Peptides against a protein of PDB entry 3J47. Designs and how they scored, part 20

Target 1, 121 residues: chain A of PDB entry 3J47
Amino acid sequence: IRLTNQLKSLKGLQSKLKDVVEYLDKVINKELPINHTILGKLQDVFNLLPNLGTPDDDEIDVENHDRINISNNLQKALTVKTNDELMVIYISNLVRSIIAFDDLIENKIQNKKIQEQRVKD
Target 2, 26 residues: chain B of PDB entry 3J47
Amino acid sequence: NAQYHLLVKQGDGLLTKLQKYGAAVR

## One batch from the design tools (peptide; made by RFdiffusion4, then SolubleMPNN)

Design b1_p11_3_s1 (from b1_p11_3, 4 letters changed)
Fold by OpenDDE base, seed 4:
Structure b1_p11_3_s1 (fold): chain B 121 residues (1-121), chain C 26 residues (1-26), chain A 11 residues (1-11)
Amino acid sequence: as target 1 above (121 residues)
Amino acid sequence: as target 2 above (26 residues)
Amino acid sequence: LVDEILKELLE
């Protein structure tokens, strides 16, 4: 029961994330107007992501393009790391569910054996 | 991406088998 | 790290 609920929650989160990406693509393509409330909530989610770089306050000068690419690469690397961590948690929960199921099967086999012995006595 | 999707699909298949067996044993 | 997380989850 708990694991099925966690899997359902994870699938729900994945679906919601896909809907957000599809919405952002439509906004980028100018198919939909920018909704400031959705953008504000998305900014709050990005602010809850570990800020990749405190800009250490030192030095103005030259090339906003390379800093955006480095920030995007580091953000991508952290997104991959977070996805790998979530995958490990998912696999670990799956293994725990299999073990709990094996124990349930064994308990039911034992209960059936006990009932068959009680019918023979 | 493809390996992750394959792993999730295998996990969903196992969970579906687990759910069917848990229902048959009930 | 992964093995420690697995141990904590198996507890």
Scores: peptide ipSAE 0.401, ipTM 0.867, DockQ to the pose 0.053
Fold by OpenDDE base, seed 1:
Structure b1_p11_3_s1 (fold): chain B 121 residues (1-121), chain C 26 residues (1-26), chain A 11 residues (1-11)
Amino acid sequence: as target 1 above (121 residues)
Amino acid sequence: as target 2 above (26 residues)
Amino acid sequence: LVDEILKELLE
């Protein structure tokens, strides 16, 4: 019963992780708007992921070690890939925000100069 | 890790410059 | 690659 529930929870986590990757791919492809709250929670999960790879030294069968190691290496590789994708999205949004703010400032300076010229005439 | 922190620091530096410029134009 | 991503972000 306990092992079956853990396996079910792990399968549920794997499915959720796949849904997250599919969501990130859609956000990268501009099919969906970036949700900052989801992105922040995802980043928190990835910052905690390095701690999920500490083997709790609790006795589980040497014969599953190769499949678990391959699964853990694949999950680690997918985690690194998703962290890199999140980083690209974050930098991209930062750069867009910087450019939009620079344009806003330039527009405000131009509008102020036009008003100062109209007051001198 | 080091490249990520460098990139984040560059982003924060640009954001800080942008905030200073925005405050000077107010 | 980064410059292409930047161009696509600016559009």
Scores: peptide ipSAE 0.429, ipTM 0.873, DockQ to the pose 0.051
Fold by OpenDDE base, seed 3:
Structure b1_p11_3_s1 (fold): chain B 121 residues (1-121), chain C 26 residues (1-26), chain A 11 residues (1-11)
Amino acid sequence: as target 1 above (121 residues)
Amino acid sequence: as target 2 above (26 residues)
Amino acid sequence: LVDEILKELLE
């Protein structure tokens, strides 16, 4: 139950992230006016996300180099952790698919034996 | 990276063997 | 973590 709920929550998050990207693309393309309330909430989300941005290489002072390295190391560690979590979900789904397919094969073998017995009677 | 690709390749190999077995039972 | 996920998978 918990794993199924986590998968459902992750799918819901993925859908919401896709909707946010599609909205941002429409705003960038000037198809929609900039909604300052949505932009403010998005900025709050990005401020709560520990800096997951590659800093674009435009002119940030040499005095912040150590803070940038610490932020990049934290981002890399979070990315690795997320990748490991996704890998565990992938393996779990693979194992579940293997078990379900094994059960399907066994059920098919049993059904075939029952049909062969009915043809002999 | 290499261990991840090896694990995925092993999973795909198992899935392919299972599909062949399911097709042979069909 | 992996063992808890395996237990939830087998349930």
Scores: peptide ipSAE 0.404, ipTM 0.868, DockQ to the pose 0.056
Fold by OpenDDE base, seed 5:
Structure b1_p11_3_s1 (fold): chain B 121 residues (1-121), chain C 26 residues (1-26), chain A 11 residues (1-11)
Amino acid sequence: as target 1 above (121 residues)
Amino acid sequence: as target 2 above (26 residues)
Amino acid sequence: LVDEILKELLE
């Protein structure tokens, strides 16, 4: 019973990770707009990943320590890489929002000047 | 971490300046 | 990569 539930939970996690990768690939390929809510949830998952890699300090035999350290270092390296990619996406969206807002302000100034010219004629 | 927070803080500062400019042009 | 993304955002 316990082992079957752990396998089911792990399969559920694997399916969710696959859905996240497929979503990120669609965003990278410009097939879908960046969803800030999904990005925030992904960032929360990655911030919780260091806590998922610490099994509670109860008793896992010394012979698996090298495989766990390689997995934890790879997972940490993948987490850092993904955090850097998410940061670049966040900054890129911030800069795009700034440019779009600057263009909106300039367009508003031009529209105001055109309106003032029409009232003077 | 610290560089990330600094960059986010700079971005928020730019966004706030832009929002103030947008409000002044209204 | 970051510099290419910044160029694409500035275009």
Scores: peptide ipSAE 0.418, ipTM 0.871, DockQ to the pose 0.050

Design b1_p11_3_s2 (from b1_p11_3, 8 letters changed)
Fold by OpenDDE base, seed 1:
Structure b1_p11_3_s2 (fold): chain B 121 residues (1-121), chain C 26 residues (1-26), chain A 11 residues (1-11)
Amino acid sequence: as target 1 above (121 residues)
Amino acid sequence: as target 2 above (26 residues)
Amino acid sequence: TVQEILEKLLS
């Protein structure tokens, strides 16, 4: 039950992330106007994500054009890293489900053997 | 992206099989 | 057996 609920939650998160990506692609392609409220909520989500790139280096004068490319590369790197983390969590939960299932089957086999022994006694 | 989607699809398939076997053993 | 079930899951 708990693991199935975690997997359902992870699938729900994956679906929501896909919807966000699709929305961002439509905004990038200028098919939809930039909704500042949605962007603000997305920015809040990204701010709640551990900032995996605090540039701890104050003081490099990078021209404003490179800042957008660096921001996009950082955002892409953050998205890839987040995807990899979610993948690891997914695989870990899958493995835990398999182990828990193996233990359940073994427990059932043992219980059956105990019942068969009690009928012979 | 494609490899990730394939991995997730395979994992979902395994989970579905696992659930079916768990229900049959129950 | 548990092994046969695991083999069927992995196949």
Scores: peptide ipSAE 0.316, ipTM 0.851, DockQ to the pose 0.054
Fold by OpenDDE base, seed 4:
Structure b1_p11_3_s2 (fold): chain B 121 residues (1-121), chain C 26 residues (1-26), chain A 11 residues (1-11)
Amino acid sequence: as target 1 above (121 residues)
Amino acid sequence: as target 2 above (26 residues)
Amino acid sequence: TVQEILEKLLS
């Protein structure tokens, strides 16, 4: 039950993230008007992400192109790291659920054997 | 990315089998 | 066995 709910929640999150990406692509392609409320909520989500490369304000003069590439590389590296961490958590929860299910099966097998013995006596 | 999606897909398959088995043992 | 069940789940 718990693992099924976690998987369902993860699938739901994945679907919602896909819908957000599809919406953003439509907005970029000018197929849909910009919704400022959605954009504000997305900005809030990005602001909750660890600062993906604000260098401290003290170096004013390196061309905007190199900063964008560094930010993109850091974002990619953090995304990969986060995916790996989430993967480890997912596998760990999966294994725990398998163990718990195995214990449940063994308990049911034992209970069935006890009932079969009681019917033979 | 591809390995992550493969792992998630395998985990979903395992979970589905686990649910079917749990329902059959009930 | 428990191991056979695990093998069936992993396959």
Scores: peptide ipSAE 0.336, ipTM 0.858, DockQ to the pose 0.059; fails the geometry check
Fold by OpenDDE base, seed 2:
Structure b1_p11_3_s2 (fold): chain B 121 residues (1-121), chain C 26 residues (1-26), chain A 11 residues (1-11)
Amino acid sequence: as target 1 above (121 residues)
Amino acid sequence: as target 2 above (26 residues)
Amino acid sequence: TVQEILEKLLS
């Protein structure tokens, strides 16, 4: 149940992000007028994202292209790290489910043995 | 990517088997 | 045994 809900929430977030990208593409292509309210909300979301690129202020002369690539690489690395962490949590929940199931089986076996003893008495 | 999908697929398969067994014990 | 069932689930 919890993992299924998390996966459903993540799929919902992915769908919403896709809708945002599609909206931004339509705005860039001048198919839709810029909605300042949507843009403001997107700006708030971006401001809540960890600053993926304060390059240390020491050299101003790296062309904008390299900064974008570094930021994209860091974002990708953080995404991979987050996926790995979620994978560990998933495996841990599976193992816990297996252990809980083993305990349930053992409890059922013990209860059956106790009932069989009571029927023999 | 492929290893992650394989691991998720294996985990889902195991969860399904676990659910089937839990239902059969029920 | 429970162990054999777990082995069958893991396989």
Scores: peptide ipSAE 0.335, ipTM 0.862, DockQ to the pose 0.047; fails the geometry check
Fold by OpenDDE base, seed 5:
Structure b1_p11_3_s2 (fold): chain B 121 residues (1-121), chain C 26 residues (1-26), chain A 11 residues (1-11)
Amino acid sequence: as target 1 above (121 residues)
Amino acid sequence: as target 2 above (26 residues)
Amino acid sequence: TVQEILEKLLS
């Protein structure tokens, strides 16, 4: 039950994330107008991401273009790291469920064996 | 990305087999 | 055995 619910939740999150990506691609390609409400919610999601861009106060006049590229690379690296962490969690939960199921099968086999022995006595 | 999707697909397949086996042992 | 069943599930 718990694992099935976690897997369902993860699949639901994955589906929603895919829908967001597909929407963003359509907006980038100018196939759909920018929805300000969706953009606001995306901004909220980005604001909830750990602000790893504390500008250390080094006043070096690096043109605004290079700062955007560094921020995008960091965000991409974080996204990849998060995906890898989620994958590890998924596999760990899968393995835990296999183990729990094995224990359940073994318990059932033992219970059946005990019942068969009681019928012979 | 492709490896991740493959891994998820394999995991879903294993879960389905596990569910079928659990139902057959019932 | 449970192990054989696991091997069949993992195959």
Scores: peptide ipSAE 0.303, ipTM 0.848, DockQ to the pose 0.054

Design b1_p11_3_s3 (from b1_p11_3, 6 letters changed)
Fold by OpenDDE base, seed 5:
Structure b1_p11_3_s3 (fold): chain B 121 residues (1-121), chain C 26 residues (1-26), chain A 11 residues (1-11)
Amino acid sequence: as target 1 above (121 residues)
Amino acid sequence: as target 2 above (26 residues)
Amino acid sequence: VVEEILKELLS
């Protein structure tokens, strides 16, 4: 039972890492806009990862505790790094959206001034 | 976590201000 | 890294 659960968790992590890499590559290549649904699913997986790594409190031999702590610390460090990268991407998209909206407002103001001038002529 | 939520909240505040400005320029 | 991304967004 325990070995099967570890293999399932490792396969889940591997699939998620593959999805993150594929998503980051598509964002870097400008092939896809940042999908908020993928960000939400990433957050959900990161919130579930601590729950998948909590063994039920029944009978972990003391020698396996150090290996589990190292794995959990590495997973936490990778999670923090990924969260920081996702945060940078989110801020970057927000700033880009703000700039694009500011340019749209300025273009609208200019178009309105041109129309007002044409009505006076 | 808290800094991330603060940054997201600041971004949402800026987006809301921009939306209000865009609506006033319409 | 963050500053370079901000420069690319502002360019």
Scores: peptide ipSAE 0.380, ipTM 0.864, DockQ to the pose 0.049
Fold by OpenDDE base, seed 3:
Formats: structure tokens, C-alpha cells, sequence
Structure b1_p11_3_s3 (fold): chain B 121 residues (1-121), chain C 26 residues (1-26), chain A 11 residues (1-11)
């Protein structure tokens, strides 16, 4: 139950992130007007996310260099954590697929035996 | 990276064996 | 940990 709920929550988060990316792409392509309220909420989400920002290469004052190294370490730690979570989900899905396949094979063998017995019979 | 690719490769190998077994039981 | 994950997978 907990793992299934975590997977469902992660799928829901992935869908929402995809919708955000699609919205941002439409705004960048000038297909939609810039909604300042949505942009402000996105900025709040990005501010609550530990700085996952690729450093904008254009104005790095020397005081930002230590913050960039800390941000890169945090981004790396979050990437590793996400990779480990994805690996657990992958293994879990693989094991479930194997079990389901074994059950399908056994059910097919049993059904074949029942049919062969009915023909003899 | 290498351990992950090894695990994926082992999983794919097992899945391939299961597919062959399922085809032989059909 | 692995056994608990397996129990959650089978549940």
C-alpha cells in the first residue's frame, strides 16, 4: 500500500511538472500571455525548491561562487536521491511483472491440462 | 552508474528468459 | 528493508 501510494503521488507530481513545462513553453513561444500571478506562484515553488537552478552564467559575483558550490552539491544530492527512488520503483515494477507473468504461465498450464482431460474425457 | 546498468541488464536478461519460457508454454 | 519492500509489493 505505501509504495503504491508513493508511486501514485510521484506520477501525479510528474504529470503536474509536465503541465508546468508545457505552460512555460507556450509562454516562451508567445502562444499565451505572461500571467504574472502564475509566474509568481512558480517563483514561490522554485524558491521553496532548494536552488536546483542551473547557474545563469551571465553575472556571477565572487560572493556567489560559494553559494553555487553549495547549490551544486544539493542538486547532486537530490539527483542521487531521485535516482535511488526511481531505481526502487523500477525493481519493484520488474518484480511485479515477473510474478504476474509466472502466475499467467501457471494458469495457462492448468487450463491446458483441464482441456486435455475434457478431450479424453 | 555501472551498478545501475548491471542491474538493468540483469533485469532485461531475466525478462527475456521469462518471455522465452512463456512462448515455449504457448 | 528489502523484505518490507517485498511485503508492500505483494500487498
Amino acid sequence: as target 1 above (121 residues)
Amino acid sequence: as target 2 above (26 residues)
Amino acid sequence: VVEEILKELLS
Scores: peptide ipSAE 0.379, ipTM 0.865, DockQ to the pose 0.054
Fold by OpenDDE base, seed 2:
Structure b1_p11_3_s3 (fold): chain B 121 residues (1-121), chain C 26 residues (1-26), chain A 11 residues (1-11)
Amino acid sequence: as target 1 above (121 residues)
Amino acid sequence: as target 2 above (26 residues)
Amino acid sequence: VVEEILKELLS
């Protein structure tokens, strides 16, 4: 039972890492606009990852199993939180882009009306 | 996941509507 | 929370 839960957690982490890589590949290929805030938070995640992953000391004392579970739960919680924050930023940028485009359309309509008035005079 | 996909789908729908509107104003 | 963030982003 515990090993199956660890494998499920690892598979979940691997899937999320794959999604991050796929996102980065799309950004590198210019298929998606570079979001500096997404990249910054992703860098923060990558900078926090090394503190979770040095198993340099061969003392498997039973006390390390609870610390590893807490660290994995914290990492998962941080990854979920980061993903939610990135999603909010993405939606926000979409909304800003929509508003900016709506304003551009309104400005174009106004400019067209002004030109039509000038041709009638 | 499902809520994320729903939000992305809604965003894509809005973007498509916006593109259609921008094309109609051209 | 999300609505407040949206308001800050639209402001």
Scores: peptide ipSAE 0.390, ipTM 0.865, DockQ to the pose 0.059
Fold by OpenDDE base, seed 4:
Structure b1_p11_3_s3 (fold): chain B 121 residues (1-121), chain C 26 residues (1-26), chain A 11 residues (1-11)
Amino acid sequence: as target 1 above (121 residues)
Amino acid sequence: as target 2 above (26 residues)
Amino acid sequence: VVEEILKELLS
């Protein structure tokens, strides 16, 4: 039950993320108007991510192109880090799930043996 | 990437074995 | 780091 619920929740999250990407692609392609409320919520999600590029305010004069490339590289590095962290969590949950199921199987085997002994007595 | 895919594949293999054992114990 | 997370997960 708990595993099935976690898998269902993860599938639900994956579906929602896919819907968000598809929506953003339609907005980029000018097929849909920009929804400021959705954009604001996405910005809030990104703001909850560790700040993706406050270099300390001390270098004022590098052209906007280099700042965009640094931001993209940092975003990529943080995306990779987040993917690695999520992977560890996923594997950890998978292992817990396997252990819990192995224990359930062993408990069922023991219960079956106890019932078979009671029928022979 | 390759280690990730290997680990996911091993996890799927364990889940499949676990499902077979769960069906055999029923 | 990964081993410590695994220990916390198994506890």
Scores: peptide ipSAE 0.370, ipTM 0.862, DockQ to the pose 0.055

Design b1_p11_3_s4 (from b1_p11_3, 7 letters changed)
Fold by OpenDDE base, seed 4:
Structure b1_p11_3_s4 (fold): chain B 121 residues (1-121), chain C 26 residues (1-26), chain A 11 residues (1-11)
Amino acid sequence: as target 1 above (121 residues)
Amino acid sequence: as target 2 above (26 residues)
Amino acid sequence: LIKEILEELLK
C-alpha cells in the first residue's frame, strides 16, 4: 500500500511537471497570455532550488549571452544531480518496502502452517 | 544514463519479485 | 556510497 501510493504520487508529480512545461512552451510561443500567479509559483519553486551561484560581486563585462549559457548548463547539471539523488532515495525506499513485504509474506506463510497443524491435531 | 537505466532495471526486477510473492500468499 | 546508504536505510 505505502509503495503504491508513493509511486502514484511520483507519477502524479511527473504528469504535473509535464503540464507545466507544456504551459511554459505555449506562453513562450505567445499562444497563451502570461499568468502572473503561475509565474510567481514557478519562481517560488526555483527559489527553493539551491541558488545556482551567488554572483560574487566582482568584475564587469563579459556579454550577457555567455552568462545565460553557463547558468543554463549549471542548472541542467544540478537538475541531473538532484534527479540522481532523488532516484537513489526512491530506490532505497523501494528496497525497504520490498523487505518489509517479504517479512509480511514470511509471517503469513508461518501463520498458515500453524493453522494447518492445528487442523491435523 | 547507463547507471540510471541499470538502477531502474534492478528496481523493476525487485518489484516483479514482490508481485510474484504477493500473488503466492493470496 | 550507495551501498552504505542502503545499509543505513536497512537499520
Scores: peptide ipSAE 0.373, ipTM 0.868, DockQ to the pose 0.059
Fold by OpenDDE base, seed 5:
Structure b1_p11_3_s4 (fold): chain B 121 residues (1-121), chain C 26 residues (1-26), chain A 11 residues (1-11)
Amino acid sequence: as target 1 above (121 residues)
Amino acid sequence: as target 2 above (26 residues)
Amino acid sequence: LIKEILEELLK
């Protein structure tokens, strides 16, 4: 029950994330106006991602264009790493649930065989 | 992306088989 | 790595 609910929630999140990407593609293609409320919530999600792109607020004008690309690449790399870690955890929990269910089935088969023997004696 | 979707699809297929087997033993 | 995690989950 708990794992099936987590899997359903994760599938729901994945579907919703796909819908957000499809919406962003339509906005980039100018097919839809930018919804400031959706963009604000998306910014909040990205702001909850650790801004690993600012080493310390100390000193001096050198070219703001290259630093934004490096921070975006690091944030993207961390997002990919976190996605891979979540995938490994998901597979691990899936396999554990399969094993636990296989053991439960084997135990039920054995209990049924023992009951059938007791009815024949 | 494609490998991730394939792996999730295989996991869903296995879970579905497992649910069918658990229902047949019940 | 993934194989080792699978073997440890199978114990």
Scores: peptide ipSAE 0.346, ipTM 0.859, DockQ to the pose 0.062
Fold by OpenDDE base, seed 3:
Structure b1_p11_3_s4 (fold): chain B 121 residues (1-121), chain C 26 residues (1-26), chain A 11 residues (1-11)
Amino acid sequence: as target 1 above (121 residues)
Amino acid sequence: as target 2 above (26 residues)
Amino acid sequence: LIKEILEELLK
C-alpha cells in the first residue's frame, strides 16, 4: 500500500511537471501569452525549490560572474546530493520489495505442501 | 554514472531471478 | 543488519 501510494504520487508529480514543461514551451514559442498568475505560481514553486538555477539571468552585470558560478556549483552539488539520497531510498525500497516477494514465495510453497498433505490423507 | 548503472543492472538481475522463482512456484 | 535498517526506515 505505501509503495503504491508513493509511486502514484510520483507519477502524479511527473504528469504535472510535464504539463508545466509543455506550458513553458508554448510560452517560449509565443503560442500563448505569458499568464502572470501561472508565472507567479511557478515562481513560488521555484522559490520553494532550493534554487535549481535556470541559466536565464543572462543580463545581470559581468562583475558578478564568479559569484554566480559559485552559487551554480553549490546548487549542482545540492542537486547531486539530493539525487544520491533519492537513489539510496530507491535501493532500500527495491530491497524491501525483494524481501517481501521472497516471503510471499515461501508462504506459497508452504501452503502448497499443506494442500498436498491434505490430499494424501 | 557507471556505478549507478551497475547497481541498477544488479537490481534488475535480482528482480528477474525472483520473477523466475515466483513463476516456478506458481 | 538489513532487517534492522528496514525496521528503522519503517518507523
Scores: peptide ipSAE 0.353, ipTM 0.866, DockQ to the pose 0.046
Fold by OpenDDE base, seed 2:
Structure b1_p11_3_s4 (fold): chain B 121 residues (1-121), chain C 26 residues (1-26), chain A 11 residues (1-11)
Amino acid sequence: as target 1 above (121 residues)
Amino acid sequence: as target 2 above (26 residues)
Amino acid sequence: LIKEILEELLK
């Protein structure tokens, strides 16, 4: 039950993220008017992202384009790292569920064997 | 990617074995 | 590594 709910939640998040990307692409292509309410909520989500460290104020002369690329690369690296960590947690919970199921089966076999012994006595 | 898919396939294989075993004990 | 994480999760 818990694992199925986590998978369902992750699939729901993936679908919502895809819908956001598709919406942003339509806004960039001028196919849809800018919805300020959706953009405000997206800005709130980006503001909740860990501050992708302002490169220390000591390099005043990197063109705005290189700073955007570095920020995007760091955001991508953090997203990949977070995905890998969530994957490890998911697999760990799966294996824990597997072990708990194996123990439940073994306990059921033992209980059946004890009942069969009590019927022979 | 390939290692991830291998790990997922191993997990699915174990889950399938456990489901078969749980059905045989039912 | 994965085995150690599994052993820690089983505690």
Scores: peptide ipSAE 0.387, ipTM 0.871, DockQ to the pose 0.058

Design b1_p11_4_s1 (from b1_p11_4, 6 letters changed)
Fold by OpenDDE base, seed 2:
Structure b1_p11_4_s1 (fold): chain B 121 residues (1-121), chain C 26 residues (1-26), chain A 11 residues (1-11)
Amino acid sequence: as target 1 above (121 residues)
Amino acid sequence: as target 2 above (26 residues)
Amino acid sequence: SLILEQLKKME
């Protein structure tokens, strides 16, 4: 139950993130007008994300390029971590399904043996 | 990546064997 | 255990 709920929640989050990316791509391509309300909500979500390393205020001289690279690296690391977590959940659900099917087979064999014994009596 | 694909392949193999066994017990 | 032995026979 818990793992299934986590998987469902993660799949839901993944779907929503995909929809956001698709929306942003359409806005960038000028296929859709910029909806300021959606952008404001997205900005709020990004602001609630732990600031992916504001370099300590003391290194003012890191060229904008290095900040973008660090942000991209951290975003990539978070994406990899999320993929690994999803993978673990998938494998866990697979193993659980295998165990449940094994138990079902054993129960069926036992029930068959009980029925065969009842026919002999 | 390779280890992941190996784990998925092993899981699919086990699932296939289990399905065959479940069909034979039917 | 018995299921594992049967699975081994099907291999």
Scores: peptide ipSAE 0.341, ipTM 0.857, DockQ to the pose 0.030; fails the geometry check
Fold by OpenDDE base, seed 5:
Structure b1_p11_4_s1 (fold): chain B 121 residues (1-121), chain C 26 residues (1-26), chain A 11 residues (1-11)
Amino acid sequence: as target 1 above (121 residues)
Amino acid sequence: as target 2 above (26 residues)
Amino acid sequence: SLILEQLKKME
């Protein structure tokens, strides 16, 4: 039962990570804005990660210590990967905000030039 | 971590420059 | 490009 639940959770995490990567690619390609639903799915994965590493308190057998270390290393590796993905999202949003601000400034300059021409006429 | 903080700092610097320019165009 | 030139003048 425990192994099947871990495998199901790992498959769920793998599917969510794939969805995040696919979304990140679409954000990098400027095809879609950031969807809060993907951030919510990432948070759900992170909230499930501690539950995957909690040994149920009832079977403290010495053989579980190596499994806990493997789970912690996997959790750490997944955390690093997700941090890198979130970093890419943050940078992509920052670049998008900079471009939008650049366009806003250019539009403001053009409007100011049009207004100055109307005052001279 | 250090590369991330450097990139964030560069982005914040660029955003601040854009904000100053946007204020000067007002 | 024009904004980049003006940013360069403010630096």
Scores: peptide ipSAE 0.339, ipTM 0.864, DockQ to the pose 0.027; fails the geometry check
Fold by OpenDDE base, seed 1:
Structure b1_p11_4_s1 (fold): chain B 121 residues (1-121), chain C 26 residues (1-26), chain A 11 residues (1-11)
Amino acid sequence: as target 1 above (121 residues)
Amino acid sequence: as target 2 above (26 residues)
Amino acid sequence: SLILEQLKKME
């Protein structure tokens, strides 16, 4: 029962992680806007991930040391991957903001030129 | 880490230039 | 293009 629940939880986590990756890919491809709430929840999950590797002080048999090392390596790999994904999102948002602001400035300049021409006529 | 910080710094530089230009067009 | 030229002048 416990192992089956852990496997189910791990599969659920894997599915959720896949959904996050697919969402991130859509955001990178400009197909979807960034949802800050999803990003914040993802950050919270990753901030809690270091605590998922702290054994509660209960009788954990020596065979779990290799599992803990594998879990820590997986957690580190997941943390690095997520940090890279967050970085790509940040850059993508920055670039979008720059483009949008550039277009806004150009529109403002054009509107100002049109107004100045109307005052000269 | 260094490449990330360089990229963030480059982005912040572009944003600052864009803000200055936006202020000059006001 | 004009914005890029003005940004280049502000460097």
Scores: peptide ipSAE 0.345, ipTM 0.862, DockQ to the pose 0.028
Fold by OpenDDE base, seed 3:
Parts: structure tokens; sequence; C-alpha cells
Structure b1_p11_4_s1 (fold): chain B 121 residues (1-121), chain C 26 residues (1-26), chain A 11 residues (1-11)
């Protein structure tokens, strides 16, 4: 139950993130007008995210080099954490698939035994 | 990275063995 | 599982 709920929540988050990316791509491609309300909410989300160090290459003074390195380290740490979480999900799904296939094989063996008995009677 | 790839490889090996067994039971 | 035991014999 808990793992299934986490998977469902993560899939929901992934779908929402995909929709956001698709929206941003449409805005970048000038297919949609910039919605200031959506952009404001997105900015709020980015402000709540720990500064995932993509400084836009605009003239950020050389004195911020240490902050950029710290931000890159945080982003890397978050990426590693996300990768570890995805790995746990992958393994869990793999194990479930193996168990489900084991049960299917057992059911098939039982069905064959029942058919062989019916042919002998 | 190496541990992840090893684990994926082991999982794929188990799935392949399970598929072979399932085919032999068919 | 009997199947897991048979898979182990195929190793």
Amino acid sequence: as target 1 above (121 residues)
Amino acid sequence: as target 2 above (26 residues)
Amino acid sequence: SLILEQLKKME
C-alpha cells in the first residue's frame, strides 16, 4: 500500500512536470502567449525549490563563483537522491513482476495437471 | 553507478531465466 | 515457491 501510493504520487508529479515542460516549450516557441499568472506560480515554485544552480549566463559577478559551486553541489545531491529513489522504485517493480510471473507459471502448471487428469478419466 | 548497473543486470538475468522457465512450461 | 526452486536448479 505505502509503496503503491508513493508510486502513484510520483507518477502524478511526473505527469504534472511534463505538462509544465510542454507549456514552457510552447511559450518559448511563441505558440502560446506568456500567461503572467502561470509564470508567477512557476516562479513561486522555483523560489521554493532550493536554488538549483542554473545561473543564467547573465553577468553574475565573479564573486559568486563559490555560491555557484555550492548550488551545483546541492543540485547534484538532489539528483543523486532522486536517482536512488527511482532505483528503489525500479527494483520494487522488478520484484513485483517476478512474483506475478511466478504465480502465472504456477497457475499454468496447475491448469495443465487438471487437463491431464481430465484426459485420463 | 557500477552497483546500479550490476543490480539492473542481475534483475534482467532473473527475468530472462524466468522467461525461459515459463516457455519450458508452455 | 516450487518455481523458484526449479529456477535455482536451472542455474
Scores: peptide ipSAE 0.345, ipTM 0.862, DockQ to the pose 0.031; fails the geometry check

